# Ledger of designs, part 30: peptides against a protein of PDB entry 3EFO

Target 1, 262 residues: chain A of PDB entry 3EFO
Amino acid sequence: SQLADLYKSCETDALINFFAKSAFKAVLHQPLKVIREILVNQTAHMLACYRKNCASPSAASQLILPDSMKVLPVYMNCLLKNCVLLSRPEISTDERAYQRQLVMTMGVADSQLFFYPQLLPIHTLDVKSTMLPAAVRCSESRLSEEGIFLLANGLHMFLWLGVSSPPELIQGIFNVPSFAHINTDMTLLPEVGNPYSQQLRMIMGIIQQKRPYSMKLTIVKQREQPEMVFRQFLVEDKGLYGGSSYVDFLCCVHKEICQLLN

## One batch from the design tools (peptide; aimed at target 1 Q62 K70)

Design b2_p10_6_s4 (made by RFdiffusion4, then SolubleMPNN; from b2_p10_6, 5 letters changed)
Fold by OpenDDE base, seed 2:
Structure b2_p10_6_s4 (fold): chain B 262 residues (1-262), chain A 10 residues (1-10)
Amino acid sequence: as target 1 above (262 residues)
Amino acid sequence: MELPTVYTLD
């Protein structure tokens, strides 16, 4: 059917960009509550339509997504969790204004990265491979105390170090003996010169490449204060300022779909 | 990053 073809060809990343810009424009004239409701409603309606007209029959307990839109819910949740769409006293007006303006000028690729960061397991790097490590889901559940992760969203870059991260990697990256010796005030990695360091720098360079803004690097030690900032970029987790976890959002969307179809 | 197309929810 034409509708089925539409869903198959849907460019979800462009759609998210559109929703983001539309919402961020609307904040100037509409209450945040209304904007959030509209976004959820639009998401639910699109998916309900798919469920009704395109999806194979399935149990009512299942949320069915077209392959082309399988990332829609997670990005929509990220959008909803953005400070621009949150009205909390902890969030300054300046910050909201800043991010609003940023997103309003972002292309599709930039907005995609902005709303859902890349989280790369750096500790798994193979110095003999030219391939970038596969990104993992942006959730604390994907971190490990033994791991080292690089997070980037086009504006910020974090290097997260688990408390039990391998000393050899610490030495390779920072040229220091141990985790405790890492200086978290540094914003640049030292040029240690070993293959691992060079590869990491290369990866960081690739991530930074063709981004409109230079990403500030923040070194984050697990369980230290700056980690709290880092965790805000784990967008699938529950937000500090009222945002839902991805799982909770899925439940919300599913419920809305069921209400639309029943 | 690969996401599923089917979620079993309550």
Scores: peptide ipSAE 0.566, ipTM 0.944, DockQ to the pose 0.815
OpenDDE base, seeds 1, 3, 4, 5: peptide ipSAE 0.530, 0.523, 0.503, 0.529; ipTM 0.937, 0.939, 0.935, 0.937

Design b2_p10_7 (made by RFdiffusion4)
Pose (drawn by RFdiffusion4):
Structure b2_p10_7 (pose): chain A 259 residues (1-239, 243-262), chain P 10 residues (1-10)
Amino acid sequence: SQLADLYKSCETDALINFFAKSAFKAVLHQPLKVIREILVNQTAHMLACYRKNCASPSAASQLILPDSMKVLPVYMNCLLKNCVLLSRPEISTDERAYQRQLVMTMGVADSQLFFYPQLLPIHTLDVKSTMLPAAVRCSESRLSEEGIFLLANGLHMFLWLGVSSPPELIQGIFNVPSFAHINTDMTLLPEVGNPYSQQLRMIMGIIQQKRPYSMKLTIVKQREQPEMVFRQFLVEDKGGSSYVDFLCCVHKEICQLLN
Amino acid sequence: LEVIPEPVVE
């Protein structure tokens, strides 16, 4: 009968999986704007209830989120930015219908990765003694002109290359000497390489391991290339609203529920 | 605006 126990026991990934499927089923029944509104308001409602009933007294300039829901807003914003709940500019209806379908079948492990892609820094890789590098936030702010990154959501795998990308690596991987020597349209498996092209292939394997669909590798050269597609998967950035924007929005309506 | 705890994905 205590609300504190309800919240202390929640799982964001499980909640996100439900909201996503619930919203994606509703796409065939209600205006998308209506679906998005329900999602945002339900999110503000859950948090406002915790604020007025469980949270110890705190200043109004603060937005209080339970531990169980620490990353719930970030993921909810990712759902709202997803092309299924978004619109016309680019992204075919065939792409939307397809993604809407893929999510309807997903387990928790799949939906977690689908809505928050895994961004791995590759240029800072420890050679032959690896075990998959620490992940980095899904934002352009964590990309470096000197860096090479791996981004995966379970369906797509992007190998991102910065402009000042170390030629040493571009050689040990693409077998070519320089950055401007790589052609994106040749997105096939590169072998050779003794220390790195192997250590990279190793992590590309480990990533695919638990994943049902074999991911489509897409190489991205930084500055004005296909990168426009890649930017979509940096879900923390604005690309809908940014993570911070959404957080700023939820607080407004949480306050509107004046308590 | 201050957020407690701050939502950061780790």

Design b2_p10_7_s1 (made by RFdiffusion4, then SolubleMPNN; from b2_p10_7 with E2T V9I)
Fold by OpenDDE base, seed 1:
Structure b2_p10_7_s1 (fold): chain B 262 residues (1-262), chain A 10 residues (1-10)
Amino acid sequence: as target 1 above (262 residues)
Amino acid sequence: LTVIPEPVIE
């Protein structure tokens, strides 16, 4: 009963913050491989314990998560895929140091957004509504060539344009006639003044509110080279530097849980 | 390659 209560009271966002800071502290005195293994093991052990002691009877093929930890695997995978924990020569020491220091100072809300960005389908905006569009999962599968998406992680903001994004929206946002005319070197949207432009600016403002850092805006066109940087923030997909997709990570965790219980 | 179903949330 005590164990069940513990899982019910678990705050996954706080736990991820703790794991992140713990891991990022450990990089100073432990090998990265060991740190990653510890994180995976801790995840598996927590979930195995739940499966053994708290979960309802279910087939071994099922991955059972308590409601309080329903997003734990997603965030844990994001943490594991962070550049601070990766041993890749493509990642500069400066970048690692920078992100390490950032996360070490982040509160729970900051780290949550940092590890799992907001991805908003702004092409669906209702200019008459004051509500933000519902965020979608951070995966390429949720993008559309006809869509326009805003991504924010508390440090960076991206406006992604599909190759077939509506010309009327492009005109509304950028005051240019077509996708080809969009200048991706700009870091500010023009003040066009129409309702759609104003709504988008409002949304961007809301996202920026209460964030400790000013997010630089990057305009990204689909199929252009800078899109590669944007895709790194689609955290549920396979990482550029060998990180697993969310689905693959779930399989990995599930296997480890089974090994612990059998 | 093991494919697991969607996680069950309790």
Scores: peptide ipSAE 0.247, ipTM 0.810, DockQ to the pose 0.168
OpenDDE base, seeds 2, 3, 4, 5: peptide ipSAE 0.244, 0.235, 0.234, 0.027; ipTM 0.809, 0.806, 0.808, 0.684

Design b2_p10_7_s2 (made by RFdiffusion4, then SolubleMPNN; from b2_p10_7 with V3I V9I)
Fold by OpenDDE base, seed 1:
Structure b2_p10_7_s2 (fold): chain B 262 residues (1-262), chain A 10 residues (1-10)
Amino acid sequence: as target 1 above (262 residues)
Amino acid sequence: LEIIPEPVIE
């Protein structure tokens, strides 16, 4: 059907870019609560339409997503949890204005990375491979106390280290004997020169490529105070300022779809 | 919140 073809051709990243810019424009003349409700409603309607007209027969209790929109809900939730759309006094007007302007000028690729960061398990690096490690979901549940992760969203870059990070990797990256010796005030990695260090630097370079902004590096130790800032970029988790986890958002969307169809 | 099944991707 024509409708089925439409869903197959849908580009979620383009949709999110559109929704973001539309919503961020609307904040100038609409209440934030209304904007959030509209976004959720639009998401539910699109998915309800698919369920009604295109989806294969399935139990009503199941949430059905077309492949082209498999990541639409997670990105939509990220948009909803952006500071521009949150009604919290802790978020300054300046921060809202800044991020609003940033997104309004972002292309599709930039906004995609901005709303859903890339999180890479660099502790699993193969120094003999030129391939980037596979990204993991942006959730604390995907982190490991023994792991080292690189997070990037196009504006910021974080190197997160678990409390039990391998000493050999610490030595390889920072040229210090242990986790405790790492200086988190550094914004640049030392040029140690070993294969692992070189590989990490290469990965960081690749991530930085074709990005319009130079990402500042922040080194984060697990269980230290600055980790709280890092956790805010784990967008699938529950937000600090009242935003839902991805799972909770899926439940919300599913409920609304059911209400539309039943 | 209600627990829903994992989404099915088509």
Scores: peptide ipSAE 0.176, ipTM 0.775, DockQ to the pose 0.165
OpenDDE base, seeds 2, 3, 4, 5: peptide ipSAE 0.035, 0.148, 0.031, 0.027; ipTM 0.722, 0.762, 0.684, 0.662

Design b2_p10_7_s3 (made by RFdiffusion4, then SolubleMPNN; from b2_p10_7, 4 letters changed)
Fold by OpenDDE base, seed 1:
Structure b2_p10_7_s3 (fold): chain B 262 residues (1-262), chain A 10 residues (1-10)
Amino acid sequence: as target 1 above (262 residues)
Amino acid sequence: LTIVPEPVIE
């Protein structure tokens, strides 16, 4: 079973890196619409082939994924939603060129983080623990108005504050008495010196380690205008410029697979 | 409201 072995050995992160670079190269000589169609078709064909030849019998209503590709649809959707592949006037040529060049030089680990950011609930930090908090899915549904979250994609770092984030944490991080007093124009956290502040700084340091670019920190308050930029990195949600949510994309892929097999 | 198929991981 050569085909089964192939799927077992598949590395999704490497595939996404390849697809990204291939697509971003193709934008120079092919229409964006065609490129997007190719990516979707390739995804559907790979998964259809697995279902046909390798998967255990299952109902047609189910989407069957090999373990090695369990996150392929998520990352593929992120790739499809990248500004380089979108034909929208709101996206400047400079931005497209910039991101294109960045991705073209990224290794597998870099592109993985770039397309799917880390989202960490730092309000749950245990100052006595050296363990990083477990990342959550990049969706608004995982945020909390009472929470504080750190998002990083290898290029940018965001500290998101819920409108009801704990005052004690705000004091610990910013040395101000309340949410309203937080200055969102700053790009550096103050050195408050308490255990929580030190722990957060340590986490930020760990995230920055082994990354080729220094990540700029942006402080984001919930319900303020800059939050819109932050929300663009919640990649499982619907995109601002017409990209699908992860859920919608799964449905799309499933339908495409069914069409290929029927 | 679209019904989302449940992914099965093998």
Scores: peptide ipSAE 0.108, ipTM 0.755, DockQ to the pose 0.155
OpenDDE base, seeds 2, 3, 4, 5: peptide ipSAE 0.031, 0.063, 0.025, 0.063; ipTM 0.666, 0.736, 0.637, 0.722

Design b2_p10_7_s4 (made by RFdiffusion4, then SolubleMPNN; from b2_p10_7, 3 letters changed)
Fold by OpenDDE base, seed 1:
Structure b2_p10_7_s4 (fold): chain B 262 residues (1-262), chain A 10 residues (1-10)
Amino acid sequence: as target 1 above (262 residues)
Amino acid sequence: LTVSPEPVIE
């Protein structure tokens, strides 16, 4: 069907870019609550239409997504949880204005990375491989106390270290004896010169390539106060200011779809 | 209605 073809050709990243810019334009003349409701409604309507006209038969209890929109809900939730669309007093007007302006000028690729960061398991690096490690989902559940992770969203870069991260990797990256000796005030990694350090630096360089902004590096130790800032970028988790987790958002969308179809 | 954490992708 024509509808089926339409959904197959859908580019979610472009759609999210469009929704983001539309919403961020709307904040100038519409209440934030209304804008959030519109975004949820639009998401539900698109998916309800698919369920009604294109989806294969399935139980009503299951949320069905076309492959082209498999990441639509998670990105939409990230958009909804962006400070520009939140009404919390803790978020300054300046911060909202700044991020609004940034997104309004972002291309599709930039906005995609901005809303959903890359989270790379650095502790799994093979020094003999030139391939980048596969990104993991942006959730605390994907972190490990024994792991080291690099997070980047086009504006910020974080190197997160678990409390039980391997001493040999710590020494390889920072040239210090242990986790406790790592200086988190540094914004640059030292030039240690070993293969692991060189590979990490290469990865960081690749991530920085073709990005419009230079990402400042923040080193974060697990269970230290600055980790709270890092956790804000684990976008699939529950937000600091009351935003829904990805799972909760899926439930919300599914309920609305059911309401539309019944 | 409860939704599975992982939606069905087709």
Scores: peptide ipSAE 0.257, ipTM 0.828, DockQ to the pose 0.208
OpenDDE base, seeds 2, 3, 4, 5: peptide ipSAE 0.231, 0.252, 0.243, 0.033; ipTM 0.817, 0.819, 0.819, 0.693

Design b2_p10_8 (made by RFdiffusion4)
Pose (drawn by RFdiffusion4):
Structure b2_p10_8 (pose): chain A 259 residues (1-239, 243-262), chain P 10 residues (1-10)
Amino acid sequence: SQLADLYKSCETDALINFFAKSAFKAVLHQPLKVIREILVNQTAHMLACYRKNCASPSAASQLILPDSMKVLPVYMNCLLKNCVLLSRPEISTDERAYQRQLVMTMGVADSQLFFYPQLLPIHTLDVKSTMLPAAVRCSESRLSEEGIFLLANGLHMFLWLGVSSPPELIQGIFNVPSFAHINTDMTLLPEVGNPYSQQLRMIMGIIQQKRPYSMKLTIVKQREQPEMVFRQFLVEDKGGSSYVDFLCCVHKEICQLLN
Amino acid sequence: SLEVIPEPVV
C-alpha cells in the first residue's frame, strides 16, 4: 500500500519497452500528436506523484527523479525522437512501418539498445588485450576529429571516422594510407591488419553476439558525407528536442501539477 | 536555473 515500495522496484528498461510498444500499437489508432502527449504527460505524472508523495522536501528549482527512474527521461525522449512517432522530412513510410514492426517483437535487451545506441571509441583502443571498450554517451560532443567510433543499435552499425583521423589506424584497418583514400560506397569487410584490424573485428563480433539481426555496416567519413544519417543515432542531441530540452519540459508540467 | 536530483546519466 506504500508508494515508496512501488517506485523503489521499477525498471526503466522494462517501462520503456512497454511505452514503446503501447505507443507503436496506438499509431494505428490515434493521431501521433495525441500519442506523444499521452507519453509526455504520463512521464510528468509519474514523476510529479513521486515528488508530492515520496521525495523528501526539496527546493522548487529542483527536479526529483527516483533512482529506479534516473535514466527514464533520456530514454523517453529517445522514443519521442524515433522516426515512428515523428514525421515526413526524410525517412520513408516504409522505414517507419518497418521499425514500428521490429519493436513490437523486441525483448528488454533489444529495446534498451535500440532506443539508446552504443557508441564505442575505437582510436583509443587497447591493443590485443581487449574486451570491448567503455561506452560513450550518444552525443556529438563525445566525438573527436582525431577519433574513430563504432555506433550500433542492433540493426545498424556505423564506423565513424574523423577528419584528422590518425593515418596509422586508417592503414591498419582499410589497408589504404590516408583518410581521403577511403570510399564509403565500399562498406565491405576489411581484413588484413595484425593488431588493430583484428581488435576491431573482434569487437564487431562481440557486439553482434546476442543480436538477432545481422547489422548493416555503414562507414561514415566525418565532414559533409553521409553523416547526416549517422547523426540521427546520437539520440542525446537535438538532431525533436535534446535530452536537456525534454528534461526542461517535463519539469514544467510537473510544476503545472502544482505541488 | 534548474537542478536535477539525481542527474540522469546513461

Design b2_p10_8_s1 (made by RFdiffusion4, then SolubleMPNN; from b2_p10_8 with E3T V4I)
Fold by OpenDDE base, seed 1:
Structure b2_p10_8_s1 (fold): chain B 262 residues (1-262), chain A 10 residues (1-10)
Amino acid sequence: as target 1 above (262 residues)
Amino acid sequence: SLTIIPEPVV
């Protein structure tokens, strides 16, 4: 059908860019609660329309997403959890204004990365490979106490180290004997010069490449206070300021879709 | 390209 073709041609990244800019513009003249409700409703309506007009017969209890919008809910949830759309007193007006202005000028690729960061398992690097490690989902459930992860969202870059991260990797990256010796006040990795260090630097360079802003590196140790900041970028998890996890949001959307179709 | 996000069971 014509509608099916439309949904197949739809690109989630473009939609999120549009929704973000629209919502951030609306913040100037509409209550945040209303904006959030509109975004959820729009998401549900689009998916309900697909379910009604395009999807093959299936159980009503099943959530069916078109391939082109398969990741729409997760990105939409990220948008909803953005500080610009939150009224928490812990979030300064300056921070909201800053992020609003940034997003308003972002292209499709930049906004995509901004809302859903890239999280790479650095501890899995093969020094003989020139390929980047596959990104993992932005959730604590994908982290490992034995692992080292690099997170980037186009504005910030974090190197997260598990409490049980391998000493050999710590030595390779930081040239220190143990986890306890890592200085988290550093914003640059030392020039150790071994293959692992060089590969990590290469990866960081690739991530930074073609980004409009220079990402400052923050080194984060698991279970230390600064990890709280890092965890805010694990966007699939429950938000610090009351935002839903991806799964919870998906359930919410599903319920709304069912209401629209019944 | 879009991040590959598998759909969880709902």
Scores: peptide ipSAE 0.038, ipTM 0.697, DockQ to the pose 0.140
OpenDDE base, seeds 2, 3, 4, 5: peptide ipSAE 0.025, 0.031, 0.032, 0.028; ipTM 0.637, 0.690, 0.694, 0.674

Design b2_p10_8_s2 (made by RFdiffusion4, then SolubleMPNN; from b2_p10_8 with E3T; failed a check: a repeat of another design)
Amino acid sequence: SLTVIPEPVV

Design b2_p10_8_s3 (made by RFdiffusion4, then SolubleMPNN; from b2_p10_8, 3 letters changed)
Fold by OpenDDE base, seed 5:
Order: sequence, then C-alpha cells, then structure tokens
Structure b2_p10_8_s3 (fold): chain B 262 residues (1-262), chain A 10 residues (1-10)
Amino acid sequence: as target 1 above (262 residues)
Amino acid sequence: SLTISPEPVV
C-alpha cells in the first residue's frame, strides 16, 4: 500500500533529527513535561498507525516496528534522556543551553551519532583485518571487565578499560606493564608503533574524520570516578539523572500503542 | 513479545 511504502521510506535518523530540533525549540516556550509527553505520544502514534494500517495482524502483546523505524524507539529514548529534556537540578543551565545549541545546528548524521554513540570492542581487534569492529549496543551489559571499548558520539571519545583488561593489550596501547600504570590524564594515545596500536589509532582516525568537530579522548578505567561520566553515554541503560532504560521505554511505548489501538 | 532494535552496525 501507499501508506506502507511511506513508512518504509522513512529514515529514522532524519526523524530523530526532526524530533530533536522540534523538541529543543519547544523547550523555550513549553514545559519539559509536555515536551516529553509529546515525544512519547508521537512515537506511539506513529507506530500504532503503522501497526493498524500496514502490519499483518498480530497479538496485542507484540510490538511491531517497520524496518525503517525499528531503531526509532531507542533513539527517541536517547533524545528523551538528553540533558536538554531532563529537568534535573544536577544538570546546569549552561550545559542544557550548550547541548541545545549543538543539536539545533546538527545535521542528520551528526545527530544520529550524538544521540546513540558508537561503542566498539577494541579488545577484539584483528590486526590483520582492515574491517572496523562491529559496534555493540550502548549498554553496560555489553562491557566486560576483560574488555577494552572505544565509545564515540561525535563530540567525545572514550577509551574504556576493564579492570581485567589483557596486559598485552595494555602494553600494546599504552606501553605500560599493567592497568594500574595507565595514566588517565592523557588525552592522546602514545605512538607505540606496534600493529595493535596503529590499528586502534587508525580506527580512531576513521571515526574522527567523519565528524566536524575534534573529539577529545578520555581514557577511562573501570571503577574509577571518570567511569561515571562514561556510563552516561551507555544510552540504553537507565541514566543517572533519570530517564528510562531502553527496555523500560519500549514497555512504555508498547503500552501506549496498545491503548491507541484499543 | 517486544521487538528490540537491531544491533548497531558500523
């Protein structure tokens, strides 16, 4: 049907960009609570409409998403969890203003990465491969104490190291003998020169070259204070200052969809 | 069941 084709043609990244800019504009003249409700309602309405008009009959317990919109809820949740839309005293006015302005000027690709970061398992790198590692979902559940992960959202870059990261990788990346010896105050990786180091730098370079702004590198050790900041970018998890996990958000959206369809 | 979004692809 024409309607089905319309949904299939929708680009989630464009939608998120639209919703983000619309919401961030509305923040100036509408209460945050209202803005959040509108976003949730819009999401539910769009998905409900699809289900009603385009999807095959299914059980009410099933949440059906069109292929082009399968990631809409996760991105929407990320948007809802952005500091601009969170009314928490812990978030400074300046930070809200800053991020608001940033997003208002972002293109589609930039906003996509901004709201949902890339999280790469660096510890799995094959130095003989020219392929970038596949990104994992931005959740603590995808981290491991034995792992090393690179996170980038177009503005920030984090290198997260598990407490049990392989010493050989630590040596390869930092040229130090152990996790304890890593200096987290550095903003640049040392040029160790081995294949692993070079490949990591290459990956970082590839990520950086696609972005308009230089991403500051922050080295994060698991269980150290800076990890708290890093974890805020694990957008599928529950945020420190509020906001639902992705799973919880999906449940919320699903419930609302059901209400719209009944 | 709820549909979870696909795994991220680089």
Scores: peptide ipSAE 0.022, ipTM 0.663, DockQ to the pose 0.274
OpenDDE base, seeds 1, 2, 3, 4: peptide ipSAE 0.022, 0.020, 0.022, 0.018; ipTM 0.654, 0.640, 0.663, 0.597

Design b2_p10_8_s4 (made by RFdiffusion4, then SolubleMPNN; from b2_p10_8, 3 letters changed)
Fold by OpenDDE base, seed 2:
Structure b2_p10_8_s4 (fold): chain B 262 residues (1-262), chain A 10 residues (1-10)
Amino acid sequence: as target 1 above (262 residues)
Amino acid sequence: PLTVVPEPVV
């Protein structure tokens, strides 16, 4: 059907960009609660329409998403958890204003990365490969105490070090003997010159390519205070300020879809 | 583009 074709052609990243800008514009004249409700409703309605008109019959308990919109819920949840749409006293007006302005001027590709960061397992790098490591889902469950991860959202870049990160990699990246010796106050990686360091720098360069802003690098040690900031970018997890995990949001959306279809 | 596709769990 024509409708089915529409869903096949949908670009989730474009939709999220649109929804984000629409919502962030609406913040100026509508309560945040209403905006959040609208976003959830829009998500549910869109997916319910697909379920009703395009999907094969299945159990009501099963959430069926069009392939082109399979990641819509996760992005929508990220949008809902953005500080601009949160009415918490812990979030300053200045921060809301800043991020609002940023997103309002972002292109589709930029907003995609902004809402759902790229999280790369750096500890798995093959120095002989020119390929980037496969990104992992932005969740604490994907981290490892033995791992080193690079997270980037177009504005910030974090290098997260597990407490049990391999000493040889620490030496390779920082030219220090151990995790304890890593200085988290640095904003630039040292030019150690070994293949691993060079490859990591190359990866960071690739990530920085075609981004409108120079990403600030923050080195984060697991279980240290700055990790709290880093964890805010693990967007599939439960938000610090009451935002839902991806799973919880899916359940919420599914419930609303069912209500729409009944 | 997103390189990781979240899987629906419900």
Scores: peptide ipSAE 0.052, ipTM 0.757, DockQ to the pose 0.155
OpenDDE base, seeds 1, 3, 4, 5: peptide ipSAE 0.025, 0.048, 0.044, 0.028; ipTM 0.687, 0.746, 0.686, 0.683

## One batch from the design tools (peptide; aimed at target 1 Y50 L63)

Design b2_p11_3 (made by RFdiffusion4)
Pose (drawn by RFdiffusion4):
Order: sequence, then C-alpha cells, then structure tokens
Structure b2_p11_3 (pose): chain A 259 residues (1-239, 243-262), chain P 11 residues (1-11)
Amino acid sequence: SQLADLYKSCETDALINFFAKSAFKAVLHQPLKVIREILVNQTAHMLACYRKNCASPSAASQLILPDSMKVLPVYMNCLLKNCVLLSRPEISTDERAYQRQLVMTMGVADSQLFFYPQLLPIHTLDVKSTMLPAAVRCSESRLSEEGIFLLANGLHMFLWLGVSSPPELIQGIFNVPSFAHINTDMTLLPEVGNPYSQQLRMIMGIIQQKRPYSMKLTIVKQREQPEMVFRQFLVEDKGGSSYVDFLCCVHKEICQLLN
Amino acid sequence: SVPHHTYTVPS
C-alpha cells in the first residue's frame, strides 16, 4: 500500500520496453501527436506523483527522479525522437513500418540497446589484452577529430572516422595509408592487420554475440559524408529535442501539476 | 528516506 515500495522496485528498461510497444501499437489507431502527448504526460505524471508523495522536501528549482527512474527520461526522449513516432522529412514509410515491427518483438536486452546505442571509442583501444572498451555517451560531444568510434543499436553498426584520424590506425585497419584514401562505398570486412585490425574485429564479434540480426556495417568519414545518417543515432543530441530539452520540458508539466 | 536524484532546473 506504500508508494515508496512501488517506485523503489521499478526497472527503467522494462518500463521503456512497455511504453515503446504500447506506443507502436497505438500508431495504427491514433494521431502520433496524441500518442507522444500521452507518453510525455505519463512521464511527468509518474515523476510528479513521486515528488508530491515520496521525495523528501526540496527546492522547487529542482527536479527529483527516483533511482529506479534515473535514466527513464533519457530513454523516453529517445523513443520520442525515434522515426516511428516522428515524421516525413527523410526516412521512408518502409523504414518506419519496419522498425515499428522489429520493436514489437523485442526483449528488454534488445530495446535497451535499440533506443540507446552503444558508442565505443576505438582509437584509444588497448592492444591485444582487450575486453571491449568502456562505452561513451551518445552525443557528438564525445567524438574527436583524432578518434575512431563504433556505434551499434543492434541493427546497424557504424565505424566513424574523424578527419585528423591517426594514419597509423587507418593503415592497420583499412590497409590504406591515409584518411582520404578510404572509400565509404566499400563497406566490406577488412582483414590483415596484426594488433589492431584484429582487436577491432574482436569487439565487432563480441557486440554481435547476443544480437539476433547480423548488423549492417556502415563506414562514416567525418566531415560532410554520409554522416548525416550516423548523427541520428547520437540520441542524446537534438539531431526532436535534446536530452536536456526534454528534461526541461518534463519539469514544466511536473510543476504544472502544481505541487 | 527514499533515495533519489535531484536536478537543478534553471529559470
């Protein structure tokens, strides 16, 4: 009968999986604007209820989120930015209908990765003694012109290359000497390499391991290349609203529920 | 006390 126990026991990934499927089923029944509104308001409602009933007294300038829901807003914003609940500019209906379908079948492990892609820094990789590098937030702010990154959501795998990308690596991987020497349209498996091209292929394998679909590798050269598609998977950035924007929005309506 | 996180929202 206590609300504190309800919240202390929640799981964001499980909640995100439900909201996603619930919203994706509703796409075949209601205006998308109506669906997004229900999502945002339900999110503000859950947090406002916690604020007026469980949270110890705190200043109004603060937005209080339970531990169980610490990353719920970030993921909810990712759902709202997803092409299934978004619109026309680019992204075919065939792409939307397809993604809408893929999510309807997903387990928690799949939906977590699908809505928050895994961004791995590759240029800072520890040679032959690896075990998959620490993940980095899904934002352009964590990309470096000197860096090479791996981004995966379970369906796509992007190998991102910065402009001042170390030629040493571009050689040990693409077997070519320089950055401008790589052609994106040749997105096939590169072998050779002794320390790196192996350590990279090692982590590309480990990533695919538990994943049902074999991911489509897409190489991205930084500055004005296909990168436009890649930017979509940096779900923390604006690309809908940014993570911070959404957080700013939820607080407004949480306050509107004046308490 | 119920544990939680606080985020400061500027006006």

Design b2_p11_3_s1 (made by RFdiffusion4, then SolubleMPNN; from b2_p11_3, 6 letters changed)
Fold by OpenDDE base, seed 2:
Structure b2_p11_3_s1 (fold): chain B 262 residues (1-262), chain A 11 residues (1-11)
Amino acid sequence: as target 1 above (262 residues)
Amino acid sequence: SVPHVLIDIPE
């Protein structure tokens, strides 16, 4: 059917880009609450239509996502949690305006990365492999105190270090003996020259490649103050400014779908 | 048929 074809061919990243730009345009004329409601409504309607017309029967307790839209909810939640769409006094008008303008000019690939960052487990790097490590979900649950993670969203790059990060890796990356010796004020990794350092730099270079903006590197130690900023990019978690976790959002979407179909 | 994923939603 035509609908089936539509859902098979749907490009979620393009859709999110469209929704983002539409919403960010709408902020000039509509209340933020209304815009958020519209986005949720559109998401629910689209998925409800799929459930009604294209999906095989499933339990009422199960959310059904076409494969092409399997990440639609998480991206939508990220969009909803963006400062542009939040009406919190803690968010300055300038910041909102800045991000609005940025997104309005972003292509599909840029917005995809912007809304859902890459989070790479750097501590798992194989120096003999040229392959990038597989990204993990952007949630605190995916971090480990023993791990080192690189996060990038096209605008910012963070190197997060667990309190129990391997000293050998710390030495390899920073040329310092321990976690405590890492200078978090640095914005560039030292040229240590060992294979691990080189590989990390290569990865960072790949991530930076073809991005319109140079990503500033921020070194983040677990449990230090700057980590709070980093955690805002763990987009599947509950947001600082009242945004829902991915799980909560799924529940919300599911509920709305059920309401539409019942 | 359209490939799909199922997500259990906690009540």
Scores: peptide ipSAE 0.425, ipTM 0.918, DockQ to the pose 0.894
OpenDDE base, seeds 1, 3, 4, 5: peptide ipSAE 0.419, 0.416, 0.406, 0.409; ipTM 0.918, 0.917, 0.914, 0.914

